# Designs tried in a protein design run: peptides against a protein of PDB entry 6B4J. Part 62

Target 1, 315 residues: chain A of PDB entry 6B4J
Amino acid sequence: DITMQWYQQLQDASMQCVLTFEGLTNSKDSQAKKIKMDLQKAATIPVSQISTIAGSKLKEIFDKIHSLLSGKPVQSGGRSVSVTLNPQGLDFVQYKLAEKFVKQGEEEVASHHEAAFPIAVVASGIWELHPRVGDLILAHLHKKCPYSVPFYPTFKEGMALEDYQRMLGYQVKDSKVEQQDNFLKRMSGMIRLYAAIIQLRWPYGNRQEIHPHGLNHGWRWLAQILNMEPLSDVTATLLFDFLEVCGNALMKQYQVQFWKMLILIKEDYFPRIEAITSSGQMGSFIRLKQFLEKCLQHKDIPVPKGFLTSSFWRS

## One batch from the design tools (peptide; made by RFdiffusion4, then SolubleMPNN)

Design b1_p14_7_s4 (from b1_p14_7, 10 letters changed)
Fold by OpenDDE base, seed 4:
Structure b1_p14_7_s4 (fold): chain B 315 residues (1-315), chain A 14 residues (1-14)
Amino acid sequence: as target 1 above (315 residues)
Amino acid sequence: REAYEQYLLSIEVK
């Protein structure tokens, strides 16, 4: 399975990255610990500062992240920080940066859907300049949200229930599994972030190049989802999230082919979702149904709320 | 990478 091979390759690369900077993370040396903390802050704080307020501020954040990844010194916490301070500094920063982008999906975007776009455009731009960061973003995303691949992890003989739950993307703390609503909220945030990344390009980059992970991956994702049996509540939720965020972009890109896919979803896939939807899960199903019906009726998918306009970049 | 891109292009909704 090519999809699973891709998944495994990314996970292996991520694991190898962790092993590479293990010396930095496990060091007992006071100076090494200080460097680690400084690098971690330098990598993550700018991402947390991303907002929908102004394009100029977003550019400053982007430039700071890019400078850091380029080996240039940046100011963080009143200190000059550079990845050159440690041989494993670059690997560590790339890993932590990628992790933070995904974390913003599961936290910030989960709570504020419109936040997906400014985060995604920075992530996309950084990915274009630093492909390894992009691979690590995918690795983190896939691990936390296997539905972003997509695949449904299966229970293996001898596996602990908690381990299986974690594989499914649930958080398990103190032998307590995360509530379903919180789980879906986090998954939604990550899917929405992903859907935003694949359609956005940093406006100050070289637009002549192909998007490193563009809308073709959106088409792939939809195709894979539709070729899988639906999962109760999860499929309806995430399919809606994905289409709400990138449906307009897919419509513009694939035109008639896209509409054929939407019709297929409504006519062939919806009944399958309905068949596995309990009365308590009708909310997600109804939202998806209403969305698709509206889109098909109007022959249009609305631009998602929070989409970055030209006016944003002039601010 | 090229093989994967070709795979992506070959994926159709069934």
Scores: peptide ipSAE 0.029, ipTM 0.690, DockQ to the pose 0.780
Fold by OpenDDE base, seed 3:
Order: structure tokens, then C-alpha cells, then sequence
Structure b1_p14_7_s4 (fold): chain B 315 residues (1-315), chain A 14 residues (1-14)
């Protein structure tokens, strides 16, 4: 399976990255620990500062992240920080930065869906300039949300239930599994972030180049989902999240072909989702149904709320 | 990576 090979390759690359900077992370030296913390803050704080408030502020954040990844000193916590402070600094920062982007999907976007767009446009722009960060974003995303691949992890003989639950994307703390609503909320945030990344380009970059991970991957994701058996509650939730965020972009890109896919979802895939949907899970199903019916009726998919406009970039 | 891109292009909606 080529999809699983791709997944495994990204996970292997991510694991190798961790091994590469293990010296920095495992060091007991006080100076090394300080450098590690400074680099971690420099990599993550700018991402947490991303907001929907002003395009000018977003540009400043982007420039700061890019400068850091380019080996230039940046101000963080009142100190000058550079990846050159340690031989493993760049690998560490790339990994932590990628991790933080996915974390913002998991937390910020999960709670505030509109936040997907400013985070995604920065991530896309950084990915364009730093492909390794993009690969690491995918690796982190795939690990936390296997449905972003998509695939459904299988229980293996001898596996602990908690480990299986974690593979499915659930958080397990003190032998207590995460509630389904919280799980879906986090998965939704990550899928929405991904859906935003694949359609957005940093406006101040070289837009003549092909998107490093563009809408063709969105098409692939949809195709793979439709070729899989639906999962209770999960499929309806994430399919809606994905289409709400990037449906308009996919419509513009694939036109008639995309509409054929929507019809296929409504006519052929919905009955399969419905068959596995319990009465307590009807909310997600109904939401998806209403969305598709509205889109098919109007022959239009609305631009998602929070989509970045020209006025945003002039602010 | 190139092989995967080719695969993506070959995907048809069934």
C-alpha cells in the first residue's frame, strides 16, 4: 500500500530527526539545557502568537520564524537566540516548530475554527521555504490524527488497549481514555488546519512555484476516505470539517469532477455512514447532510468563515 | 516522492 509506505517513511524520518538531536535533548549540561529551552521557546512562541487580528503582525511572525530557520539570530524572551548555538539546533527547532503547528491545530483550531487560516498560511509559507518542516508537520499530524493520512489503525495481537487507543488518536491519562467529544474536537482541529494548509500560499513568497503540498493531496484524501469503510461518528465529522474548510477551493480547482464526487458522497457514501450512525451520533451526520444538501442545491460551496481576505493583508 | 505524486494523479473517484 503506497499510502502506508508514505506514512511509514514520514514517521521514520521524524524518528531519525529525534535521534539526530538527542544529544541536545538529553544533555545534563546547564548551558545545553538553557540553549534547548531558548530554542524551544524561539520555535514555539511565535506560532502561539499567530492571530486573526492583523496581516502585518502575521508577516512579522513569519519573518521571525524564517529568520530562525535560516540561522539568523532572533529575539526571544529578551535574549538573542540562534540555531547555531548548538550543532543540533536546527534539527531540534524544525521538529519543535512542526510539532507546534500541529499542536495549534489540536488546540487552538479545535476551539476556534477560524484560527486555521492564519496558522495554515504561515505553515504553508514556511513549508515552501523549508521542506523538512513540512515533512515533519505531516509526520506529527499523521501520528496524532491517523485519519489525516487517512487510515484506521488496527489492533495487533499482544497490544495493550491503551496503546491501541493512543494509536487511534485518543489521549489516555491515568488509565482514563479521552471522552469522544474531546477526541473529535481535537481531530477536527487538525483536519481543518490540514485542509487550510493545502489551499493557502504565503502571499509574499514566490507563488510561481508549485505548492509543496497542495490541493491534489486534498483530492487524494477525499478519494481515500471514500474508498474506506466509514467509521462511526469520525468519518461524518471529519468529512464535514474538511469540506467546510477546503470545499470551495476544491470546487474551483476540480469543477465538474468535484461536483461528481459530492454527488457520490450524497448518494452512495451517506447511506453507509447512516448505517453505522447511532442515535447519539446523529448530530455529526445531520450536519454533514445539511451542508452537502445546501451546496448541491445552490451549486456552490461557500468560502469558509475566517478565510483571509485582501483587507486582512492590508491591516 | 515522485512515485507518490504519480499515484495521486491516478486516483479516480469511484
Amino acid sequence: as target 1 above (315 residues)
Amino acid sequence: REAYEQYLLSIEVK
Scores: peptide ipSAE 0.029, ipTM 0.687, DockQ to the pose 0.770
Fold by OpenDDE base, seed 1:
Structure b1_p14_7_s4 (fold): chain B 315 residues (1-315), chain A 14 residues (1-14)
Amino acid sequence: as target 1 above (315 residues)
Amino acid sequence: REAYEQYLLSIEVK
């Protein structure tokens, strides 16, 4: 499977990245530890500061991240920090930055769906300038949310149940598996972030170039999902999340083809979801149903709430 | 990468 090969390549690249900076990570030297912490903070704090408040602030955050990745010194925690402080500094920062973007999907977007857009536009813009960060974003995202690939991890002989649960994206702590609602919430956040990334371009970059991971990947994702058996609760939840965030963009891009796909979802795929939906999972099912029916009835998909407008960028 | 992009273009809903 080409998709699985691609996924494995991403994971291998991510693993290789970790190996490249293991010296920095495992160092017992006090100076190395200090550098590591400074670099980690410099990489992650700006991402945590992303908000829906003002475009000008978002630009400042973007510029700071870009400067750091470009080898320029940045101020962090009252200190001047640069990736040049350690030979493994750049690899470490790229990895931690990518990880943080995905964590913001998992945490911030999960709780505040509108946060997907400012986070995604920064991630997209950084990806254009730093492709390795983009690959690492995908690696982190797909590992935490295999449904974003999409694929369903399989239980293998000799595998511990907890390991299988983790492969499925569940958090397992002290032999306790995460509750389904929390699991779906995190998965939703990551899918929403992904759906935002593939449609957004940093407005201050060279927009004449092709998006590094654009809407064609959204089309691919939908096509793959529809060619898979639905998974109880998960498919209905994430399909809704994806369409709510990037459905409008897909509609504009693919027009008639998109509507054909949406009809196929409603008429062919949705009944298959219904067939595996239990009474306790009706919430996600109903939400998807209502969304599909509304879109088909109105022949329109609304612009998602929180979408960044021109007024945002003038603020 | 090019092969994967070509694959993406070939994906159709069954």
Scores: peptide ipSAE 0.028, ipTM 0.674, DockQ to the pose 0.784
Fold by OpenDDE base, seed 5:
Structure b1_p14_7_s4 (fold): chain B 315 residues (1-315), chain A 14 residues (1-14)
Amino acid sequence: as target 1 above (315 residues)
Amino acid sequence: REAYEQYLLSIEVK
């Protein structure tokens, strides 16, 4: 499977990246530890500061991240920090930055869906300038949320149950598996972030270039989902999340072709979802059903709440 | 990468 090969290549590249900066992360030297911590903060704090409040602040955050990745010194924690402080600094920062973007998906976006857009537009813009960060974003995203690929991890002989649960995206701490509602919430956040990334371009970049990971990947994702057996509760939840965030963009891009896909979901795929939906799981199914029925009735998919407008960038 | 991009273009709903 070419998709799985691609996934594995991403994971291998991510793993190699970790190995590359292992000297920095495992060092017992006090100075190295200080540098590591400073670089980690410099990479992650700006991402955590991303907000829906003002475009000007978002630009400042973007510029700071870009400066850091470009080898320029930035202020962090009251200190001047640069990736040049250590030979492995750039690789480390790229990895931690990518990890943090995905973490904002599973935490911030999970709790506040509208946060997907400002986070995604920064991620997309950084990806355009720093392709390696984009690859690492995908690696982190797909590892934490295999449904974003999409694929369903399989239990292998000899595998520990906890390891299988982690492969499925569950958090397991002290031999306790994450509750299903929390799991789905995190997965939703990551899917929504992904759906936002594939449609957004940084407005101050070279928009004439092709999106590094654009809506064609959204089409691919939908097509692959529809070619897979639905998973109880998960499919209905994530399909809704995806369509709510990028359905409007896909509609505009693919027009009649997209509507054909939407009809296919309603007519052919819904019965399959329904067949595996228990009475206690009807909420996600009903939400998806109502969304699609409304879209088909109105012949329109609404612009998602939180979508960034020109007025946002003037603020 | 290029091979994967070509694959993306070939994806159809069955």
Scores: peptide ipSAE 0.029, ipTM 0.701, DockQ to the pose 0.788

Design b1_p14_8_s1 (from b1_p14_8, 9 letters changed)
Fold by OpenDDE base, seed 2:
Structure b1_p14_8_s1 (fold): chain B 315 residues (1-315), chain A 14 residues (1-14)
Amino acid sequence: as target 1 above (315 residues)
Amino acid sequence: MMEELRKAYEELLK
């Protein structure tokens, strides 16, 4: 399976990255520990500072992250920090940065959907300049949210239930599995972030390069979803999340082909979702239904709330 | 149409 091969390749690359910087992470040397912590903070704090407030602030954050990844010293916690402080510093920072972007999808976007856009545009811009960060973003995203690939993990003989639950994306703590609503909330955040990344370009890039992971991957995602049996509650939720965030962009890009797909979703795939939807899951189902009907009726998909405008970049 | 989408998906991953 090509999709699973792609998934596995990214996971292998991520795992190899971890092995590469294990010397830094496992060091008992006090100086190495200090460097590790400084690098971790330098990589993650700027991402946590991303907000919808002003474009100028977002540019500053981007420049700081890019500088760090470029081997330039940056100020973090009152200290000058550089990836050159340790031979494994760059690999470590790239990994932690990518992890943090996905975590912001899982946490911040999950709670505040509009946060997807400023986070995504920074991630996209960094990905353009640092492809390895992009691959690691995908690796982290796919591991936490297999539905972003998409694939549905299967139970294997001899597998512990908790391990299977984790593979499905659930958090399991003290032998207690995460509640379904919290699970879906986190998955929604990550899908929304992904949907934003594939459509956004950093506006200050000088490269006329093609988007490193653009809307064609959105089209791929939809195609794969439609070729899979729907999962109860999950499919309706995430399909809505995805279309709400990037449906407008897909419509503009694929035109008639997009509308044909949307009709297929409504007329063919949606009944399959309905067939597996319980009374307690009607919320997600109804939301998707209303969205599809409205879009088809108006022959338009609205620009998502929180989409970055020209006025944002002038602020 | 679904088959066409599947084929398009496969081509994107080549």
Scores: peptide ipSAE 0.020, ipTM 0.609, DockQ to the pose 0.646; fails the geometry check
Fold by OpenDDE base, seed 5:
Structure b1_p14_8_s1 (fold): chain B 315 residues (1-315), chain A 14 residues (1-14)
Amino acid sequence: as target 1 above (315 residues)
Amino acid sequence: MMEELRKAYEELLK
């Protein structure tokens, strides 16, 4: 399976990255520990500062991240920090940065859907300049949300239940599995972030170049989802999340082909979703149904709330 | 879904 090969390649690359900076992370030396913490903060704090407030602030954050990745010193926590402080510094920062972007999906976007767009546009812009960060974003995303690939992890002989639950994307702490509502909320955030990344370009970059991971991957994702059996509650939830965020962009890009796909979802895929939906799970199903019916009736998919406009970039 | 998966897991252990 080509999809699983792609998944595995990204996971392998991520694993190799971790091994590369293991010396930095496992060091007992006080100076190395200090460097690690400084680099970690320098990589993650700017991402946490991403906001919908002003385009100028977003540009400052972008420039800081790019400077750090370019080997330039940046101010973090009142100190000058550079990836050159350790031979493994760049690999470590790239990994932690990518991890943080995905974490913002599962936390910030999960709680505030509109936050997907400013986070995504920075991620997309950084990805364009630093492809390795993009690959690591995918690796982290795929591991935390296998539905973003998409695939459904399978139980293997000898596997512990907790490990299987983690593979499915659940958090398991102290032998307690995450509640379903929290799980779906996190998955929604990550899918929404992904849907935003594939359609956005950093406005101050070379936009003549092809998007490093563009809408064609969104089209692929939809096709793959439709070729899979639906999962209870999960499929209806994430399909809605994806279409709400990038449906307008896909409509503009694929035109008639997109509408054919939408009709296929309504006419052929909905009955399959309905068949596995319990009475207690009707909320997600109804939400998706109403969304699709409205879109088909109006022959339009609305621009998602929070989409960045020219006025945002002038602020 | 989690409950269903748990049940499926238990069935695999039989």
Scores: peptide ipSAE 0.024, ipTM 0.574, DockQ to the pose 0.022
Fold by OpenDDE base, seed 4:
Structure b1_p14_8_s1 (fold): chain B 315 residues (1-315), chain A 14 residues (1-14)
Amino acid sequence: as target 1 above (315 residues)
Amino acid sequence: MMEELRKAYEELLK
């Protein structure tokens, strides 16, 4: 189907990217190793420095990342670093940068939900200027969180259990599978980051252009989720995460159609979620239920906590 | 392809 074709296309592009810079990553030359490490740091450190503190700091980080991707030298670790130092430098940096954005979703956003917005606005802005980074973000996101596509990986005959668990997004280390709560926490972080990316635009870019991966993809995501059988605990958790982060934006964009969708979720989809929810999983279900009931009652979706305001950009 | 996907799922929610 078209969804799986899209998924596979992005994964193939990501794999081809890795193959392209394999010379850099596998080099035994001391200088090449140094360049690799410098490029990796230059790509990832600025992303880790993203915070909710000030818009001016966020702009500095954005400018540094954009400069690096544009082939300009940047200061990193006290050294001048440029993607031009190696023929595979740009591909490597784009890949590592995209990977780091997704990693911030599964780590930083997972622990601090409000962190989704400053990370997302930088990612969106970089995506607008560097489409390949955006594709790689999706590739990394889809691989770590298939529910972001969304699809549910299926067990194939002859597949090892651990491989199946990894396909589902679980971390498996030393033959030990990740605990469910940690798994859901990471998935939540990535979904929240994605929900933030699709609604945010870098304010210093050309806002006349269409968002490279905008709210229409959020609408698509919801439609696809609703067309799928719910997965125990996962669907209720991630649907809540998604709506909490981008529900307000979707409401403003789709208006009456959005409310029809919410009613559909409440009346038709909730019973299906409830039917597969065990007593130990009622927390996620109840949170989603209460959220939807409140929104329908008030005819409003609240602006998510951490949403970037005009005052943030003036700081 | 993405546009086709978007349209297909938007129709689902009409």
Scores: peptide ipSAE 0.024, ipTM 0.670, DockQ to the pose 0.148
Fold by OpenDDE base, seed 1:
Structure b1_p14_8_s1 (fold): chain B 315 residues (1-315), chain A 14 residues (1-14)
Amino acid sequence: as target 1 above (315 residues)
Amino acid sequence: MMEELRKAYEELLK
């Protein structure tokens, strides 16, 4: 289907990108190795510095990333670093940058949900200026979290169980699959980051332009999820995460249509989730239930905690 | 979920 085609196209693009800079990554030359490491640090460190502290700091980080992607030299690790240092430098940096954004979803957002917003607004802004980075973000996100597509990977004949588990997004180390709670935590972080990206625009860009991957993709995601059979624990968890982060934005954008969808979720889809929910998974189920009931009762979805306000940008 | 997946996997191997 069209969703899987889109998924595959992004994965192919990501793979092609890796092939493009393989000369840099596989080089045994000492200078090339140095350049690689410098570029990797230049691409990833600024992302790790993103915080909820001050808008001015966030702008500095954004400008640094943009400068790097624009072929300008930036200071990193006490050295001047530029993507022009190697013919594959730009491709490498774009790939690593995109990867790092997704990793921040997987790690930072997973542990601190509010971190989704400052990370997402930078990612969105960079995506607007550098579409290839956005495509690579999606590719990394989709690979680590197929539920962000969404689709459920299927087991194929001849596939190892561990490989299948990895396709589902689980980490498998030393033949040990990660615990379900850790898995869901990581998936939640990535979904929350995605939900934030699709609704946020960098305030210092050309906001008159269309969002490169906006709320229409959020609407699509919800529609697709609802057209799929619920997955035990996963659906309840991620649906809640998604709605908590971007439900308010979707409500504002789609208004009556949004509420119709929310009612459909509560009345039609939620019982299907309940039917597959075990006693050990009641936490996610109850959380989603309470959220839906509260939103429908109050006829409102709250602005998510951590949403960036005007005061943030003045700091 | 993992248990269900395991069972499904085992069934596919039959």
Scores: peptide ipSAE 0.020, ipTM 0.534, DockQ to the pose 0.023

Design b1_p14_8_s2 (from b1_p14_8, 9 letters changed)
Fold by OpenDDE base, seed 5:
Order: C-alpha cells, then structure tokens, then sequence
Structure b1_p14_8_s2 (fold): chain B 315 residues (1-315), chain A 14 residues (1-14)
C-alpha cells in the first residue's frame, strides 16, 4: 500500500532525526542541558506567540524562526541562541519546531478554529524554505492523527489495548484513556491546521514556486477518505472540519470536479455514514449534512472564518 | 501511491 509506505517513510525519517540528536537530549553535562533548553525555547516560543492580531507581528515571528533555522543567532529568554552552539542543534530545532506546529493544531486550533490560518501560513512559509521541517510536520501530524494520512490503525495480535488506543490518536495516561469528545476536539484541530497549510502561501516568499504540499494533497485526502469505510463519529467530524477550512479553496481550484465530489458525498457516502451513526452521535452527522446541503443549495462554499486578508498583512 | 490515487480519482470522476 503506497499510502502506508509514505507514512512509514516519514516516520522513519523522523525517528532517524531523533537518533541524530540523542547525544544532545541525553547528555548529563550541564552545558549541554543548558543549550538544549535554550534551543527548545527558541524553537517553540515563537510558535506560541502566533496570533490573529497583526500581520506585522506574524512577519517578525516568521523572520525569527527562519533566522534560527539559518544558523543565525536569535534572542530567546534574554540570551543569544544559535543552532551552531551544538553540532546536533539544527536537527533538534527542526524536530521541535515541527512538533510545536502540530501541537498548536491539537491545542490552540482545537479551541479556536480561526487560529489555524496564522499558524498554517507561518508553517507553510517555513516549509518552503526548510523542506525538512515540512516532512517532520507531516511525521508528527500523521503520528498524532492517523486520519490526516488518512488510514485506520489496525489492532495486531498481542498488542496491548493502550498501545492500540495511542495508535488511534488517543492520549492514555495512568491507564486512563482520553474521553471521546476531547479526542475528537484534538483531531479536529490538527485536521483544520492541515487543511489550512495546504492552501496557504507565505506572502513574502517566492510565490511562483509550487506549493511544497498544496491543494493536490487535499484532493488526495478527500479521495482516500471516500474510498474508506466511515468511522463512527470520526468521519463525519473530520470531513466537516476539512471541508469547512479548505472547501472554498478546493472549489476554486477544481471547479466542476469538486462539485461532483460534493454530490458524491451527499448521495453515496452519506448513507454509509448514517448507517454507522448512533442516536447519541447525530450531532456531527447533522452538522455535516447541513453544511453540504447549504453549499449545494447556494452553489458556493463560504470562505472560512479567520481566513487571512490583505488588510491583515497591512496591520 | 499513484495507483491508489488513480483509483480514488476515478471514483470521484464517475
């Protein structure tokens, strides 16, 4: 299966990255620990500062991240920090940065859907300049949210239930599995972030270049989802999240083909979702139904709330 | 990936 091969390749690359900087992370030396902490903060704090407030602030954050990845010193925690402080510093920073982008999906975007766009445009812009960060973003995303691939992890003989739950994307702490609502909320955030990344370009980059992971991957994702059996509550939730965020962009890109897909969802795929939806799970199903019916009736998919405009970049 | 994608696209284009 080619999709699984792609998934595994990204996971292998991510694993190799971790092995590359394990000397830095496992060091007992006080100086190495200090460097690690400084690099970790330098990589993650700027991402946490991303907001919907002003385009100028977003540019400053982008420039700081890019400078760090380029081997230039940056100010972090009142200190000058550079990836050159350790031979494994760049690999470590790239990994932690990518991890933090995905974490903002599962936390910030999960709680505030509009936050997807400023986070995504920075991630997309960094990806253009630093392809390895993009691959690591995918690796982290796929591991935390297999539905972003998409695939459904299978239970293997001899596998512990907790391990299977983790593979499905659930958090398991002290032998307690995450509640379904919290799980879906985190998955929604990550899918929304992904849907935003594939459609956004950093406005100050070379926009003539092909998007490193563009809308063609969104089309692929939809096609793959429709070829899979729906999962109870999960499919209806994430399909809605995806279409709400990038449906307008896909409509503009694929035109008639996109509308054919939307009709296919409504006429052929919906009955399959309905068949597995319990009375207690009707909320996600009804939300998707109403969204599709509205879009088909109006022959339009609205621009998502929080979409960045020219006025944002002038602020 | 190409074959799987092709099948997916073909399904959508029906």
Amino acid sequence: as target 1 above (315 residues)
Amino acid sequence: MMEELKESYEKLLQ
Scores: peptide ipSAE 0.021, ipTM 0.552, DockQ to the pose 0.157; fails the geometry check
Fold by OpenDDE base, seed 3:
Structure b1_p14_8_s2 (fold): chain B 315 residues (1-315), chain A 14 residues (1-14)
Amino acid sequence: as target 1 above (315 residues)
Amino acid sequence: MMEELKESYEKLLQ
């Protein structure tokens, strides 16, 4: 399976990255610990500062992240910080930065869907300039949300139930599995972030270049989802999230092909979702239904709320 | 437009 091979390759690369900077992370030296902390803050704080407030602020954040990744010193916590402070500094920062982007999907976007767009446009722009960060974003995303690949993890013989639950994307703490609503909320955030990344380009970059992970991957994702048996509650939730965020972009890109796909979803795949939907899961089902019906009726996919406008970039 | 799309869908299922 090509999809599973791709998944595994990214996970292996991510694991190798962790091993590469293990010296920095496992050091007991006080100076090394300080450097690690400074680098971690420098990598993650700018991402947490991303907001929908002003394009100018977003530009400043982007420039700071790019400068850090380029080996230039940046100000963080009142100190000058550079990846050159440690030979493993760049690998560590790339990993932590990628992790933080996905975490913002998991947390910030999960709670505030419109936050997907400013986070995604920065992530896309950084990915364009730093491909390794992009690969690590995918690795982190796939690990936390296998449905972003997409695939459904299988229980293997000898596996602990908790480990299987974690593979499915659930958080398990003190032998208590995460509630389904919280699980879906986090998965939704990550899918929405992904759907935003694949359609957005940093406006101050070289837009003549091909998007490093563009809408063709969105089309692939849809095709793969539709070729899979639906999963109760999960498929309806994430399919809606995906289409709400990038449906307009896919419509513009694929035109008639997109509409054929949407009809296929409504007429063929949706009944399969319905067949496995319990009464307690009707919310996600109804939301998807209403979305599909509205889009087909109006022959349009609306621009998602929070989509970045020209006025945003002039602020 | 919708009817045309439905027709196209039916063809896709063949």
Scores: peptide ipSAE 0.021, ipTM 0.552, DockQ to the pose 0.068
Fold by OpenDDE base, seed 2:
Structure b1_p14_8_s2 (fold): chain B 315 residues (1-315), chain A 14 residues (1-14)
Amino acid sequence: as target 1 above (315 residues)
Amino acid sequence: MMEELKESYEKLLQ
């Protein structure tokens, strides 16, 4: 399975990255600990500051992250911080930065869907300049949300139930599994962030380079989902999330082919979703239904709420 | 990745 090989390769790369900076993370030296904390803050705080307020502020955040990754000193917490302060500094920062982007999908986008776009455009721009960060974003995303690959983790003989639940993306704390609504909310946030990343380009890039992880991956994702058995509540929820965020972009890119896919979803795949949908899960099902019907009727997919406009970049 | 995309695309067109 090529998809699973790709998944595993990214996970292996992520694990290898962790091993490379283990010296920094496990150091008992006071100076090393200080450097670690400074680097962690420098990598994560700018991402937390991303907002929908102004394009100029977003550019400042981007420039700061890029400077840090480029080995330049940046101001963080009133201190000058650089990845050159430790031989493992760059690997550590790349890992923590990627982790933070995914965490913003899991938390911020989950609660505020419009936040996907400013986060995604920064992530896309950084990915273009720093491919390793992009691979690590995928690794973190895939681990937290296997449905972003997509694949459905399987229970193996001898596996603990809690471990299986974690593989499915659930949080398990004190032997209590996360409530389904919270789980779906987090998964939705991550899928929406991913759907935004694959369609957005940083507008101040000087390179006429191809998107490092563009809409072709969105097409692949949809094709793969349609070739899988639907999961109760999960499939209807995430398919809607994905299409709401990147459906307009996919429509523009793939045109007639995209509409054929939507018809296939409505006529062939939707009944399969319905067959596994319980009365308590009708909300996600109905939402997807209404979305598909509206899009097909109007022969248009609306631009998602929060999409960045020219006016945003002039602010 | 490209081979996977092609396979997925072909399956969608069937």
Scores: peptide ipSAE 0.019, ipTM 0.585, DockQ to the pose 0.153
Fold by OpenDDE base, seed 1:
Formats: structure tokens, C-alpha cells, sequence
Structure b1_p14_8_s2 (fold): chain B 315 residues (1-315), chain A 14 residues (1-14)
């Protein structure tokens, strides 16, 4: 299966990256530990500072991340930090940066959906300049949210239940599995971030180039989802999240083809979702239903709330 | 319609 091959390739690349910088991460040397922490902070703090406040601030954050990835020294925690401080510094920073972007989807976007757009536009811009960071973003995303691939992990003989639950994207702590609502919240955040990334371009880059991971991947994702059996609660939730964030962009890009797909979702796929939806899962089902009906009725998908406007970039 | 979508998916993966 081509999708699973792609998934595995990204996971292998991520694993190889971890192996490459294991010397830095496993070192007991005080200097190495200090460098590791400085690099980790330099990679992750700027991402955590991303906000919807001002375009100028977002540009500063982008420039700082790009500078760090380019081997230039940056100020972090009152110190000058560079990936050149250690031979494994660049690999480590790329990995941690990518991880942090996905964590922002998992945490910040999960709680504040509008945060998807400023995070995504920075991620997209960095991906354009640093393709390896993009691959690592996908690897982290796919591992935490297999539904972003999409595929459904299968239970294998001899596997512990907890390991299977983790493969499905659940957090398991002290033999307690995460509550379904929290699980879906995190998955929603990651899907929303992904849906934002595939449609956004950094406005100060070379926009003449093709998006490194553009809307064609969104179309692929939808096509794959619709060719899979729906999962209880999960499919309704994530399909809504995805369409709410990138439906407008997909509509503009694919026009008639998009509407054919939306009709297919409503008339063919939605009944299949309904058939597996329990009374306790009606929330996600109803949200998707209302969204589909509204879009089809109005023959329009609204621009998502939080979408970055020209006025944002002038601030 | 589902088949058309499947074909579209397959083309994107080539």
C-alpha cells in the first residue's frame, strides 16, 4: 500500500534522525547537556510565542527560526545559541522544532482553534526553506495522529492493549487510558493544524514555487478517508475539523470536483457514519451534519474563523 | 462517484 509505504518512510526518517543525534541527547557531559538544553529552548520557545496578535511579531519569530536552522547564532535565554555548537545540533533542532509544531497542534490549537493559522503559516514557510523539517513534522503528526495519514492501526497478536491504544493516538498514563473527549480534542487540534498548513504560504517567501505540501495532499486525505470505513466518533469529528479549516480553500481549488465530493460525503458516506454513531456520540455527528447541510444549501464554505487577512500582515 | 474519488486518490499517489 502506497500510503503505508509513505508513512513508514517518514517514520524511518524520523527514527534515523533520532539515531543521528543520540550522542547529544544521551551524553552525560555537562557541556553537552547545556548545549542540548540551549538548542532545545532555541528551537521551541519561538514556536510557543506564535500568536494571533501581530504579523510583525510573527515575522520576527519566523526570521529567528530560519536563522537558527541556517546555522546563524540566535539569542535564546540571554545566550547566543547556534546549531554549530555541536555536530548533531542541526538534526536535533530540526527534530525538536518539528515536534514542537505538532505539539502546538495537539495542545494550543486543540484549545484555541484560531491558533492553527499563525502556527501553520510559520510551519509552512519554514518547510519551504527547510524540507527536512517538513518531513519531520509529518512524521510527528502521523505518529501522534494516524488519522492524519490516514490509516487505522491494527491490533497484532501479542501486543499489549496499552501499546495498541497508544498506536491509535491515545495517551496512556499509569495504565489509565485517556478519556475519549480529551483524545478527540487533541486529534482535532492536530488535524486542524494540518489542514491549515496545506493551504497557507509564507507571504514573504518565493510564492512562485510550488507549496511543499499543498492542497493536493488535502484532496488525497479526503479521498483516502472516504475510501475507508468510518470510525465511531473519530471520523465525524475529524472530517468536520478538516473541512471547517480547509474546505473553503479546497472549494476554490477544485471547484466542481469539490462539490461532487461534498455531495458524496453527505449522501453516501454520512449514512455510514450515522450507522455506527451511538447516542453518546451525537455531538460530533450533529456538528458534521449541520456543517454539510449548511454548505450545500448555501453553495459556499465560509472562510474559517482565524484566517489571516492582509490587515494582520500590516500590523 | 466513489470510484471517481478513488481514481483521483490513486493519481495523486503516482
Amino acid sequence: as target 1 above (315 residues)
Amino acid sequence: MMEELKESYEKLLQ
Scores: peptide ipSAE 0.018, ipTM 0.579, DockQ to the pose 0.756

